# Peptides against a protein of PDB entry 4Y8H: the designs that were tried, part 65

Target 1, 196 residues: chain A of PDB entry 4Y8H
Amino acid sequence: TSIMAVTFKDGVILGADSRTTTGAYIANRVTDKLTRVHDKIWCCRSGSAADTQAIADIVQYHLELYTSQYGTPSTETAASVFKELCYENKDNLTAGIIVAGYDDKNKGEVYTIPLGGSVHKLPYAIAGSGSTFIYGYCDKNFRENMSKEETVDFIKHSLSQAIKWDGSSGGVIRMVVLTAAGVERLIFYPDEYEQL

## One batch from the design tools (peptide; made by RFdiffusion4, then SolubleMPNN)

Design b2_p21_1_s4 (from b2_p21_1, 8 letters changed)
Fold by OpenDDE base, seed 3:
Structure b2_p21_1_s4 (fold): chain B 196 residues (1-196), chain A 21 residues (1-21)
Amino acid sequence: as target 1 above (196 residues)
Amino acid sequence: SLREELEKLIEKTAKLKGPVL
């Protein structure tokens, strides 16, 4: 897996590859690793497909309940729920999660929750087996307050490089853009990003 | 072979837990 989330001028963009593996083999399976837990709060998933899906389902339910009682949750609140689940169940879970969201008060925010269940707020985050290959690239090329187009290009190039080197990453690149204007889904195919 | 045995063990473990992202 190669996943990332990047804050930018108008909000935040999540990105992910789609490859799924089984043991030492690349499975002929495509997975959507970008998962909605609230209208403008989404997550990137790495690790066990079953574990991360279960976690996301629980968080979604919790945030629905929260909304009914208190109104729209903050991204920080969502990250706290993810953190609690991942930390308290760390012996039974294989999950790496990036939480990203947008609201009018806090704008775009990114929280990374690696194995072990710690939580880190960052201007951008990368995770998954492919992330190890792109730390240098991302550090060199990330800028704060990029435009939407610049951020899409940054994520596309970053994930393309991760996929190039990580056998556990591949397929399509999916993105979700979260801004005041709403939610937008993007998709890029190998014929496009392999040429970068 | 030793490699084949290792691959089988890894595959078995993965099947128990399901697909990996």
Scores: peptide ipSAE 0.407, ipTM 0.739, DockQ to the pose 0.286; fails the geometry check
Fold by OpenDDE base, seed 1:
Formats: C-alpha cells, sequence, structure tokens
Structure b2_p21_1_s4 (fold): chain B 196 residues (1-196), chain A 21 residues (1-21)
C-alpha cells in the first residue's frame, strides 16, 4: 500500500493506490483504500483490510451519533476516535490509518495513526509499505498552501514513485479532494502515472 | 465503549488472515 494525505490552500487531498496482497503475493483485487467516515472527514487505510474496515465502520457510526447530539465533529475529534480504537486494541489489530478532513474553521487537517495507535498531526502524511521509498521525494517537494492542481500533481508523482518501487502497491491512483466546495473523487490509471 | 465494540467485532471474526492493503 501507498497512501498519503496533503493539506493545501483550499483544504486537503487524500491519495491511495488500489493493490491488495495476500502475504507475499499480489491478490487479484482492486481495493478502495479511501474511506468516508463523515461528509468531509475521510481516511486512508493500510494493513489488514478487515481490521481497518471494522475500525472505519465504528468511527463512522460514532461520528453519526456525535453529529445528532452535538453537530458536525471536527477532524481532530475523528482522529481521537480512531486513536482510541487503534491504541486500545493494538494487540489485536494490524492497522495504519491517515485521517484527513476539512471544515471552515480549521480548514484541511491531517492526522496519521501508525501501527500501535499513536496520533500525529502533520501538514501532510505518507504511510504504507510504499511510503518508505518516497520520504525523501516528499520532503523535497512538499510545500504548504499549494494550489489544488499543484497538490494533485504532488500526490500523483509521489504515489507513482512509491508504486514503481513497492511491489505491494499498484493499480489505480485514487484521490479525494475535500474543500469548502465539497467532495471530489479523482482517478488516475497506470498508463498515465507510470510515465511520470 | 469504543474499545469494547471493536474487541467484540475482532473476536467474532476469529481473526482470520485476509487481504492486506
Amino acid sequence: as target 1 above (196 residues)
Amino acid sequence: SLREELEKLIEKTAKLKGPVL
């Protein structure tokens, strides 16, 4: 897996590859690793497909209850719920989560929750087996307050490099853009990003 | 609690090895 989320001028963009594996082998399955937990709060998932889906389902339910009682939750609140689940159940889970969201007050925010259940707020985050190949690239190329187009290009190039070197990453690159204007889903195919 | 809810789900699934992202 190669996943990332990047804050930018107008909000945040999540990105992910779509490859699924079984141990050392590539499974013939395309997975959507970008998962909605609230209207403008999404997550990137790595690790066990089952574990991460279960976590996301519980978070989504919790945030729905929260909304009915208190109004729209912040991204930080969502990250706290993820953290609680991941940390308290760390012995039974294989999960790496990036939480990203947008609201008018806080704009785009990113929280990374690696294996073990710690939580870190960052301007951008990368995770998954492919992330090890692109730390240097991302550090050199990330800039704060990029445009939407610049951010899409940054994510596309980053994930393309991760996929190039990580056998556990591949397929399509999916993105979700979260801004005041709403939610937008993007998809890029191998013929496009492999040429970068 | 959130912890208890997840523990129940994990236990129910019997922690079978499945696809990895």
Scores: peptide ipSAE 0.332, ipTM 0.726, DockQ to the pose 0.294; fails the geometry check
Fold by OpenDDE base, seed 2:
Structure b2_p21_1_s4 (fold): chain B 196 residues (1-196), chain A 21 residues (1-21)
Amino acid sequence: as target 1 above (196 residues)
Amino acid sequence: SLREELEKLIEKTAKLKGPVL
């Protein structure tokens, strides 16, 4: 897996490859690793497909209940719920999660929750087996307050590089853009990003 | 509590490990 989330001028963009593996076998080429837990709060998933899906389902349910009682949760609140679940169950779960969300008050925010269940707020985060290959690239190329187009390009190039080197990453690049204007899903195919 | 219910659900689901992202 190669996943990332990047804050930018108008919000946040999540990105992911789409490969699922069982050992050395590619089980699914078009997995959706970008998962909605609230209207403008999404996550990137790495690790066990089952574990991360269960966590996301629980968080979604929790945030729905939260909304019914208190109104729209903040991204920080969502990250806290993820953190609690991941930390308390760290011995039984294999899950790496990036939580990203947008609201009018806080704008785009990114929280990374690696194995072990710690939580870190960052301007951008990368995770998954492919992320190891692009730390340097991302550090050199990330800028704060990029445009949407610049951010899409940054994510596309970053994930393309990760996919080139990580056998556990591949397929399509999916993105979710979260802004005041709403939610937008993007997809990029190998014929485009492999040339980068 | 909600927390306890969620933990139980996670525990059950964690046993269904299969494909890796």
Scores: peptide ipSAE 0.371, ipTM 0.749, DockQ to the pose 0.289; fails the geometry check
Fold by OpenDDE base, seed 5:
Structure b2_p21_1_s4 (fold): chain B 196 residues (1-196), chain A 21 residues (1-21)
Amino acid sequence: as target 1 above (196 residues)
Amino acid sequence: SLREELEKLIEKTAKLKGPVL
């Protein structure tokens, strides 16, 4: 897996590859690793498909209850729920999560929750087996307050490089854009990003 | 055959470990 989330001028963009493996072979399945937990709060998932889906389902349920009682939760609140689940169950879970969201008060925010259940607020985050290959590239090329187009390009190039070197990453690149204007899903195919 | 044995092993492994992202 190669996943990332990047804050930018108008909000935040999540990105992910789509490859799924069983440890023994690459499954012929196009997986959606970008998961909605609230209208403008999403997550990137790495690790066990079952574990991360279960965690996301629980978070989504809690945020729905929260909304009914208190109104729209913040991205920080969502990250806190993820953190609690991942930390308290760290001995039984294989999950790496990036939480990203947008609201008018806090704008775009990114929280990374690696194995072990720690939480880190960052301007951008990368995770998954492919992320090890692109720390240098991302550090060199990330800028704060990029445009939407610049951010899409940054994510596309970053994930392309990760996929190039990580056998556990591949397929399509999916993105989710979260801004005041709403939610937008993007998809990019190998014929495009492999040439970068 | 070796191929058949490998396929069985892969199937067993997939069932036991489940999908990984």
Scores: peptide ipSAE 0.413, ipTM 0.734, DockQ to the pose 0.271; fails the geometry check

Design b2_p21_2_s1 (from b2_p21_2, 16 letters changed)
Fold by OpenDDE base, seed 4:
Structure b2_p21_2_s1 (fold): chain B 196 residues (1-196), chain A 21 residues (1-21)
Amino acid sequence: as target 1 above (196 residues)
Amino acid sequence: SEIDEILEEARKKAKETKLVV
């Protein structure tokens, strides 16, 4: 898996590959690793497919309850719910989560929750087995307050490089753009990103 | 708790299926 979320001028963009594996083998299955937990709060998932989906489902439920009582939750609130679940169950599940969201007050925000259940707020985050190969590239090329187009290109190039070197990453590159204007899904196919 | 039960079932399914993302 190769996943990332990047804050930019107008909000935040999440990105992920779609490859699914079974042990050391590539499974004949494409997974959408970008999961909605609220209108403009999404997450990137790595680790156990079942564990991460269950966690996301629970968070989505909690945020729905929160909304009914208090209104739209902040991205920080969502990250806190993820953190509690991941930390309290760290010995019983395998999950690496990146939480990203947009609201008018805080704009785009990114929180990374690695194995163990700690939480870290960052301007951008990368995770998954493929992230090891692109720490240097991302550090060199990330800039704050990029345009949407610049950020899409940054994520596309980053994930392309991760996929090139990580056998556990591949398939399509999916992105979700969260801004004041709404939610936009993007998809890029191997014929395009392999040539970058 | 309800959450614990959901996670337990998910863990069982994960162990059986062994799908990783």
Scores: peptide ipSAE 0.271, ipTM 0.689, DockQ to the pose 0.840; fails the geometry check
Fold by OpenDDE base, seed 2:
Structure b2_p21_2_s1 (fold): chain B 196 residues (1-196), chain A 21 residues (1-21)
Amino acid sequence: as target 1 above (196 residues)
Amino acid sequence: SEIDEILEEARKKAKETKLVV
């Protein structure tokens, strides 16, 4: 898996590959690793497919309850719920989560929750087995307050590089753009990103 | 709790499928 979320001028963009593995083997399954937990709060999932799906479902439910009582939750609130679940179950859970969201007050925010259940707010985050190959690239090329187009390009190039080196990453590159304007889903196919 | 039950079911499913993302 190669996943990332990047804050930019107008919000935040999440990105992910789609490859699924079973042990050392590639499974004949395409996974959408970008999961909605609220209208403009999404997450990137890595680790156990079942664990991360369950966590996301629980968070989604919690945020729905929250919304009914208190209104739209902040991204920080969502991250806190993820953190609690991951930390309290860290011994029986394999989950790496990146939480990203947009609201008018806080704009785009990214929270990374690695194995162990800590939480870190960052301008951008990368995770998954493929992320190890692109730390240097991302650090060198990330800039704050990029345009949407620059950010899409940054994510596409980053994930393309990760996929080149990580056998556990591949398939399509999916992105979710969260801004004041709404939610936009993007998809890029191997024929395009492999040439980068 | 309900959360614990959901996680337990997820863990069972994970053990069966062994799918990793």
Scores: peptide ipSAE 0.261, ipTM 0.703, DockQ to the pose 0.831; fails the geometry check
Fold by OpenDDE base, seed 5:
Structure b2_p21_2_s1 (fold): chain B 196 residues (1-196), chain A 21 residues (1-21)
Amino acid sequence: as target 1 above (196 residues)
Amino acid sequence: SEIDEILEEARKKAKETKLVV
């Protein structure tokens, strides 16, 4: 898996590959690793497919309850729920989560929650087995307050490089753009990103 | 708790399928 989320001028963009594996083998399944937990709060999932799906479902439920009682939750609130679940169950879970969201007050925010269940707020985050190959590239090329187009290109190039070197990453690159204007899904196919 | 039950079921499923993302 190669996943990332990047804050930019107008909000935040999440990106992910779609490959699913079973041990050392590629599973004949295309996975959407970008999961909605609220209208403009999404997450990237890495690790156990079952664990991460369960966590996301629980968070979504909690945020729905929160909304009905208190109004729209912040991205930080969502990250806190993820953190609590991951930390309290860290001995029995294999889950790496990136939480990203947009609201008018806080704009785009990214929170990364690695396997240990800690939480870190960052301007951008990368995770998954492919992320180890692109720390240098991302550090060199990330800029704050990029345009939407610049950010899409940054994510596309980053994930392309991760996929190139990580056998556990591949398939399509999906993105979710979260801004004041709403939610937009993007998809890029191997024929396009492999030549970057 | 309800959360623990959900997580336990998920863990069981994960062990059976061993799907990784």
Scores: peptide ipSAE 0.281, ipTM 0.701, DockQ to the pose 0.856; fails the geometry check
Fold by OpenDDE base, seed 1:
Structure b2_p21_2_s1 (fold): chain B 196 residues (1-196), chain A 21 residues (1-21)
Amino acid sequence: as target 1 above (196 residues)
Amino acid sequence: SEIDEILEEARKKAKETKLVV
């Protein structure tokens, strides 16, 4: 898996590959690793498919209840719920989560929750087995307050490099753009990103 | 407790399928 989320001028963009594995083998399954937990709060998932899906489902439910009582939750609140679930169940979970969201007050925000259930707020985050190959690239090329197009290109190039070297990553690159204007879904196919 | 039960079920499913993302 190769996943990332990047804050930019107008909000935040999440990105992910779609490959699924089982042990040392590639599974003939395409997985959507970008999951909605609220209108403009999404997450990237790595690790156990079942564990991460369960966590996301619980968070989604929690945030819906929260909304009914208190209004739209912040991205930080969502990250806190993820953190609590991951930390308190760390001995029974294999999950790496990146939480990203947009609201008018805080704009785009990214929180990473690695194995163990710690939480870290960052301008951008990368995770998954493929992330090990692109720490240097991302550090060199990330800039704060990029345009949408610059950010899409940054994510596309980053994930392309991760996929190139990580056998556990591949398939399509999906992105979700969260801004004041709404939610936009993007998809890029191997024929395009392999040439980068 | 309810959350724990959901997570336990998920863990069981994960062991069965061994799917990783």
Scores: peptide ipSAE 0.260, ipTM 0.682, DockQ to the pose 0.832; fails the geometry check

Design b2_p21_2_s2 (from b2_p21_2, 17 letters changed)
Fold by OpenDDE base, seed 4:
Structure b2_p21_2_s2 (fold): chain B 196 residues (1-196), chain A 21 residues (1-21)
Amino acid sequence: as target 1 above (196 residues)
Amino acid sequence: SEIDKKLAEAHELAKKTKLRV
């Protein structure tokens, strides 16, 4: 898996490859690792497919309950719920989660929750087995307050490199753009990103 | 709790399927 989330001028963009594996075999080529937990709060999932799906489902349910009582939750609130679940169950989970969201007050925010259940607020985050190959590239090329187009290109290039070197990453590159204007899903195919 | 139960079930499923993302 190769996943990332990047804050930019108008909000935040999540990105992911789409490969699911079982051992050394590709089980699914077009997995959706970008998971909605609220209208403009999403997460990227890495690790155990079942564990991360369960966690996301629980968070989504929690945020629905929250919304019914208190209104729209903040991204920080969502990250806190993820953190509690991952930390309290760290001995039984294999999960790396990036939480990203947009609201009018805080704009785009990114929270990374690595194995162990710590939480870190960052301007951008990368995770998954493919992330090890792109730390240098991302550090060199990330900039604060990029445009949407610049951010899409940054994520596309980053994930392309991760996929190139990580056998557990591949398929399509999916993105979710979260801004004041709404939610937008993007998809990029190998014929495009392999040429980068 | 119900949450713990769901996580346990997911963990068992993960062991069975060994699917990773």
Scores: peptide ipSAE 0.355, ipTM 0.750, DockQ to the pose 0.952; fails the geometry check
Fold by OpenDDE base, seed 2:
Structure b2_p21_2_s2 (fold): chain B 196 residues (1-196), chain A 21 residues (1-21)
Amino acid sequence: as target 1 above (196 residues)
Amino acid sequence: SEIDKKLAEAHELAKKTKLRV
């Protein structure tokens, strides 16, 4: 897996490859690792497919209940729920989660929750087995307050590089753009990103 | 708790399927 989330001028963009594996075999080529937990709060999933899906489902449920009682939750609140689940169950879970969201007050925010259940707020985050290959690239090329187009390009290039080197990453590159304007889903196919 | 139950079920399923993302 190669996943990332990047804050930019107008919000945040999540990105992911789409490959799932079972051992050394590719099980699915078009998995959606970008999961909605609220209208403008999404997550990237890495690790156990079942574990991460269950966590996301629980968070979604929690945030729905929260909304009914208190209104729209902040991204920080969502991250705290993820953190609690991951930390309290760290011995029985294999889950790396990046939480990203947008609201008018806080704009785009990114929280990374690696194995163990710690939480870190960052301007951008990368995770998954493919992320090890692109730390240097991302550090060199990330800039704060990029445009949407610049950010899409940054994520596309980053994930393309990760996929080139990580056998557990591949398929399509999916993105979710979260801004004041709403939610936008993007997809990029190998024919495009392999040439980068 | 319901959360613990869901996580346990997910964990068991993960062990069976060994699917990774």
Scores: peptide ipSAE 0.353, ipTM 0.750, DockQ to the pose 0.929; fails the geometry check
Fold by OpenDDE base, seed 1:
Structure b2_p21_2_s2 (fold): chain B 196 residues (1-196), chain A 21 residues (1-21)
Amino acid sequence: as target 1 above (196 residues)
Amino acid sequence: SEIDKKLAEAHELAKKTKLRV
């Protein structure tokens, strides 16, 4: 898996590959690793497919209850719920989560929750087995307050490199753009990103 | 808790399928 989320001028963009694996083998399954937990709060998932989906489902439910009682939760609140679940159950699950969201007050925010259940707020985050190959590239090329187009290109190039070197990453590159204007889904196919 | 139960069930399912992302 190769996943990332990047804050930019107008919000935040999440990105992910779609490959699924079974042990050392590639599974013939395309997985959407970008999961909605609230209107403009999403997450990237790595690790156990079942564990991460269960966590996301619980968070989604929690945030729905929260909304009914207190109004729209912040991205930080969502990250806190993820953190609590991952930390308290760290011995019984394998999950790496990136939480990203947009609201008018805080704009785009990214929280990474690696295995173990710590939480870290960052301008951008990368995770998954493919992330090890692109730390250098991302550090060199990330800039704060990029445009939407610059950010899409940054994510596309980053994930392309991760996929190139990580056998556990591949398929399509999906992105979710979260801004004041709403939610936008993007998809890029191998014929496009392999040439980068 | 109910949350713990759901996570435990998911973990068991993951052991069977061994699907990873």
Scores: peptide ipSAE 0.339, ipTM 0.739, DockQ to the pose 0.846; fails the geometry check
Fold by OpenDDE base, seed 5:
Structure b2_p21_2_s2 (fold): chain B 196 residues (1-196), chain A 21 residues (1-21)
Amino acid sequence: as target 1 above (196 residues)
Amino acid sequence: SEIDKKLAEAHELAKKTKLRV
């Protein structure tokens, strides 16, 4: 898996590959690793498919309940719920989560929650087995307050490089753009990103 | 708790399928 989320001028963009594996083998399944937990709060999932899906489902339920009682939750609130679940169950879970969201007050925010269940707020985050190959690239090329187009290109190039070197990453690159204007879903196929 | 139950079920399912993302 190669996943990332990047804050930019107008919000935040999440990106992910779609490959699913079982042990050392590629499974015949294209997975959507970008999961909605609220209207403009999404997450990237890495690790156990079942564990991460369960966590996301639980968070979605809690955020729906929260909304009915208190109004729209912040991205930080969502990250806190993820953190509690991951930390309290760290001995029984294999889950790496990136939480990203947009609201008018806080704009785009990114929180990364690695296997240990810690939480870190960052301007951008990368995770998954493919992320190890692109720390240098991302550090060199990330800029704050990029345009939407610049950010899409940054994510596309980053994930392309991760996929190139990580056998556990591949398939399509999916993105979700979260801004004041709403939610936009993007998809890029190998014929395009492999040329980068 | 209900959360613990769901996580346990997910963990068991993961052990069986061993699907990773």
Scores: peptide ipSAE 0.359, ipTM 0.752, DockQ to the pose 0.872; fails the geometry check

Design b2_p21_2_s3 (from b2_p21_2, 15 letters changed)
Fold by OpenDDE base, seed 4:
Structure b2_p21_2_s3 (fold): chain B 196 residues (1-196), chain A 21 residues (1-21)
Amino acid sequence: as target 1 above (196 residues)
Amino acid sequence: SEIDEILEKAREEAKKTKLRV
């Protein structure tokens, strides 16, 4: 898996590959690793498919209840729920999560929750087995307050490189753009990103 | 708790399928 989330001028963009593995094999399954937990709060998932899906489902339910009582939750609140679940169950879960969201007050925010259940707020985050191959590239090329187009290109190039070197990453590159204007889903196919 | 049960079931399923992302 190769996943990332990047804050930019107008909000935040999440990105992910779609490859699914089973043991040492590539599974004939395309997974959407970008998961909605609220209208403009999403997450990237890595690790156990079942574990991460369960966590996301629980968070989504929690945030729905929250919304009914208190209104739209902040991204920080969502990250806190993820953190509690991951930390309290760290011995029984294999889950790496990046939480990203947008609201008018805080704009785009990214929280990374690695194995163990710690939480870190960052301007951008990368995770998954493919992330090890792109730390250098991302560090060199990330800039704060990029445009949407610049950020899409940054993510596309980053994930392309991760996929190139990580056998556990591949398929399509999906992105979710979260801004004041709403939610936009993007998809890029190998014939495009392999040429980068 | 209900949450613990959900996570436990998910863990069991993960062991069976061994699907990873």
Scores: peptide ipSAE 0.340, ipTM 0.746, DockQ to the pose 0.854; fails the geometry check
Fold by OpenDDE base, seed 2:
Structure b2_p21_2_s3 (fold): chain B 196 residues (1-196), chain A 21 residues (1-21)
Amino acid sequence: as target 1 above (196 residues)
Amino acid sequence: SEIDEILEKAREEAKKTKLRV
């Protein structure tokens, strides 16, 4: 898996590959690793497919209840729910989560929750087995307050590099753009990003 | 709790499928 989320001028963009594995083998299954937990709060999933999906489902449920009582939750609130679930169950879960969201007050925010259930707020985050190969690239090329187009290109190039080197990453690159304007889904195919 | 039950079911499913993302 190669996943990332990047804050930019107008919000935040999440990105992910789509490959699924089982042990050392590639599974004949394409997954959407970008999961909605609220209108403009999404997450990137790595680790156990079942565990991460369950966590996301629980968070989505909590945020729905929250919304019904208090209105739209903040991204921080969502991250806190993720953290609690991941930390309290860290011995029984294999889950790496990046939480990203947009609201008018806080704009785009990214929270990374690695194995162990800690939480870190960052301007951008990368995770998954493929992230190991792109720390240097991302550090060199990330800039704050990029445009949407610059951010899409940054994520596309980053994930392309991750996929190039990580056998557990591949397939399509999906992105979700969260801004004041709404939610936009993007998809890029191997023929496009392999040539970068 | 309900959360515990959901997580337990997920764990059982994970054991069966062993799918990773």
Scores: peptide ipSAE 0.348, ipTM 0.775, DockQ to the pose 0.830; fails the geometry check
Fold by OpenDDE base, seed 5:
Structure b2_p21_2_s3 (fold): chain B 196 residues (1-196), chain A 21 residues (1-21)
Amino acid sequence: as target 1 above (196 residues)
Amino acid sequence: SEIDEILEKAREEAKKTKLRV
């Protein structure tokens, strides 16, 4: 898996590959690793498919209850729920999560929750087995307050490099753009990103 | 708890399928 989320001028963009594995083998399954937990709060999933989906489902349910009682939750609140679940169950779960969201007050925010259940607020985050190959590239090329187009290109190039070197990453690159204007889903196919 | 039950079921499923993302 190669996943990332990047804050930019108008909000935040999540990105992910789509490869699914079983042990050392590639499974004949294309997975959407970008999961909605609220209208403009999404997450990237890495690790056990079942574990990460269960965690996301619980968070989604919690945020629905929260909304009914208190109104729209913040991204920080969502990250806190993820953190609590991952930390309290760290001995029994294999889950790496990146939480990203947009709201009018806080704009785009990114929280990374690696194995162990710690939480870190960052301007951008990368995770998954492919992330090890692109720390240098991302550090060199990330900039604050990029445009949407610049951010899409940054994510596309980053994930392309991760996929190039990580056998556990591949397929299509999916993105979710979260801004004041709404939610936009993007998809990029190998024919496009492999040539980068 | 209900959450523990959900997580346990998911963990058991994960052990069977071994699917990873």
Scores: peptide ipSAE 0.341, ipTM 0.749, DockQ to the pose 0.851; fails the geometry check
Fold by OpenDDE base, seed 1:
Structure b2_p21_2_s3 (fold): chain B 196 residues (1-196), chain A 21 residues (1-21)
Amino acid sequence: as target 1 above (196 residues)
Amino acid sequence: SEIDEILEKAREEAKKTKLRV
């Protein structure tokens, strides 16, 4: 898996590959690793498919209850719910989560929750087995307050490099753009990104 | 708790499929 989320001028963009594995083998299954937990709060998932799906479902439920009582939750609130679940169940879960969201007050925000259930707020985050190969690239090329187009290109190039070197990453690159204007879904195919 | 039960079920399912993302 190769996943990332990047804050930019107008909000935040999440990105992910789609490859699924079983043991040492690639499964012939395409997985959407970008999961909605609220209108403009999404997450990237890595690790156990079942564990991460369960966590995301529980968070979505909690945020729905929260909304009914208190209004739209902040991204930080969502990250807190993820953290609580991951930390309290760390002995029984294999999950790496990146939480990203947009609201008018806080703009785009990114929270990474690695194995163990710690939480870290960052301007951008990368995770998954493919992230090992692109820490240097991302550090050199990330800039704060990029345009949408610059951010899409940054994510596309980053994930392309991760996929190139990580056998556990591949397939399509999906992105979700969260801004004041709404939610936009993007998809890029191997023919496009393999040559980058 | 109900949450713990859901997570335990997910863990059991994960052991069966061994699917990773």
Scores: peptide ipSAE 0.352, ipTM 0.767, DockQ to the pose 0.844; fails the geometry check

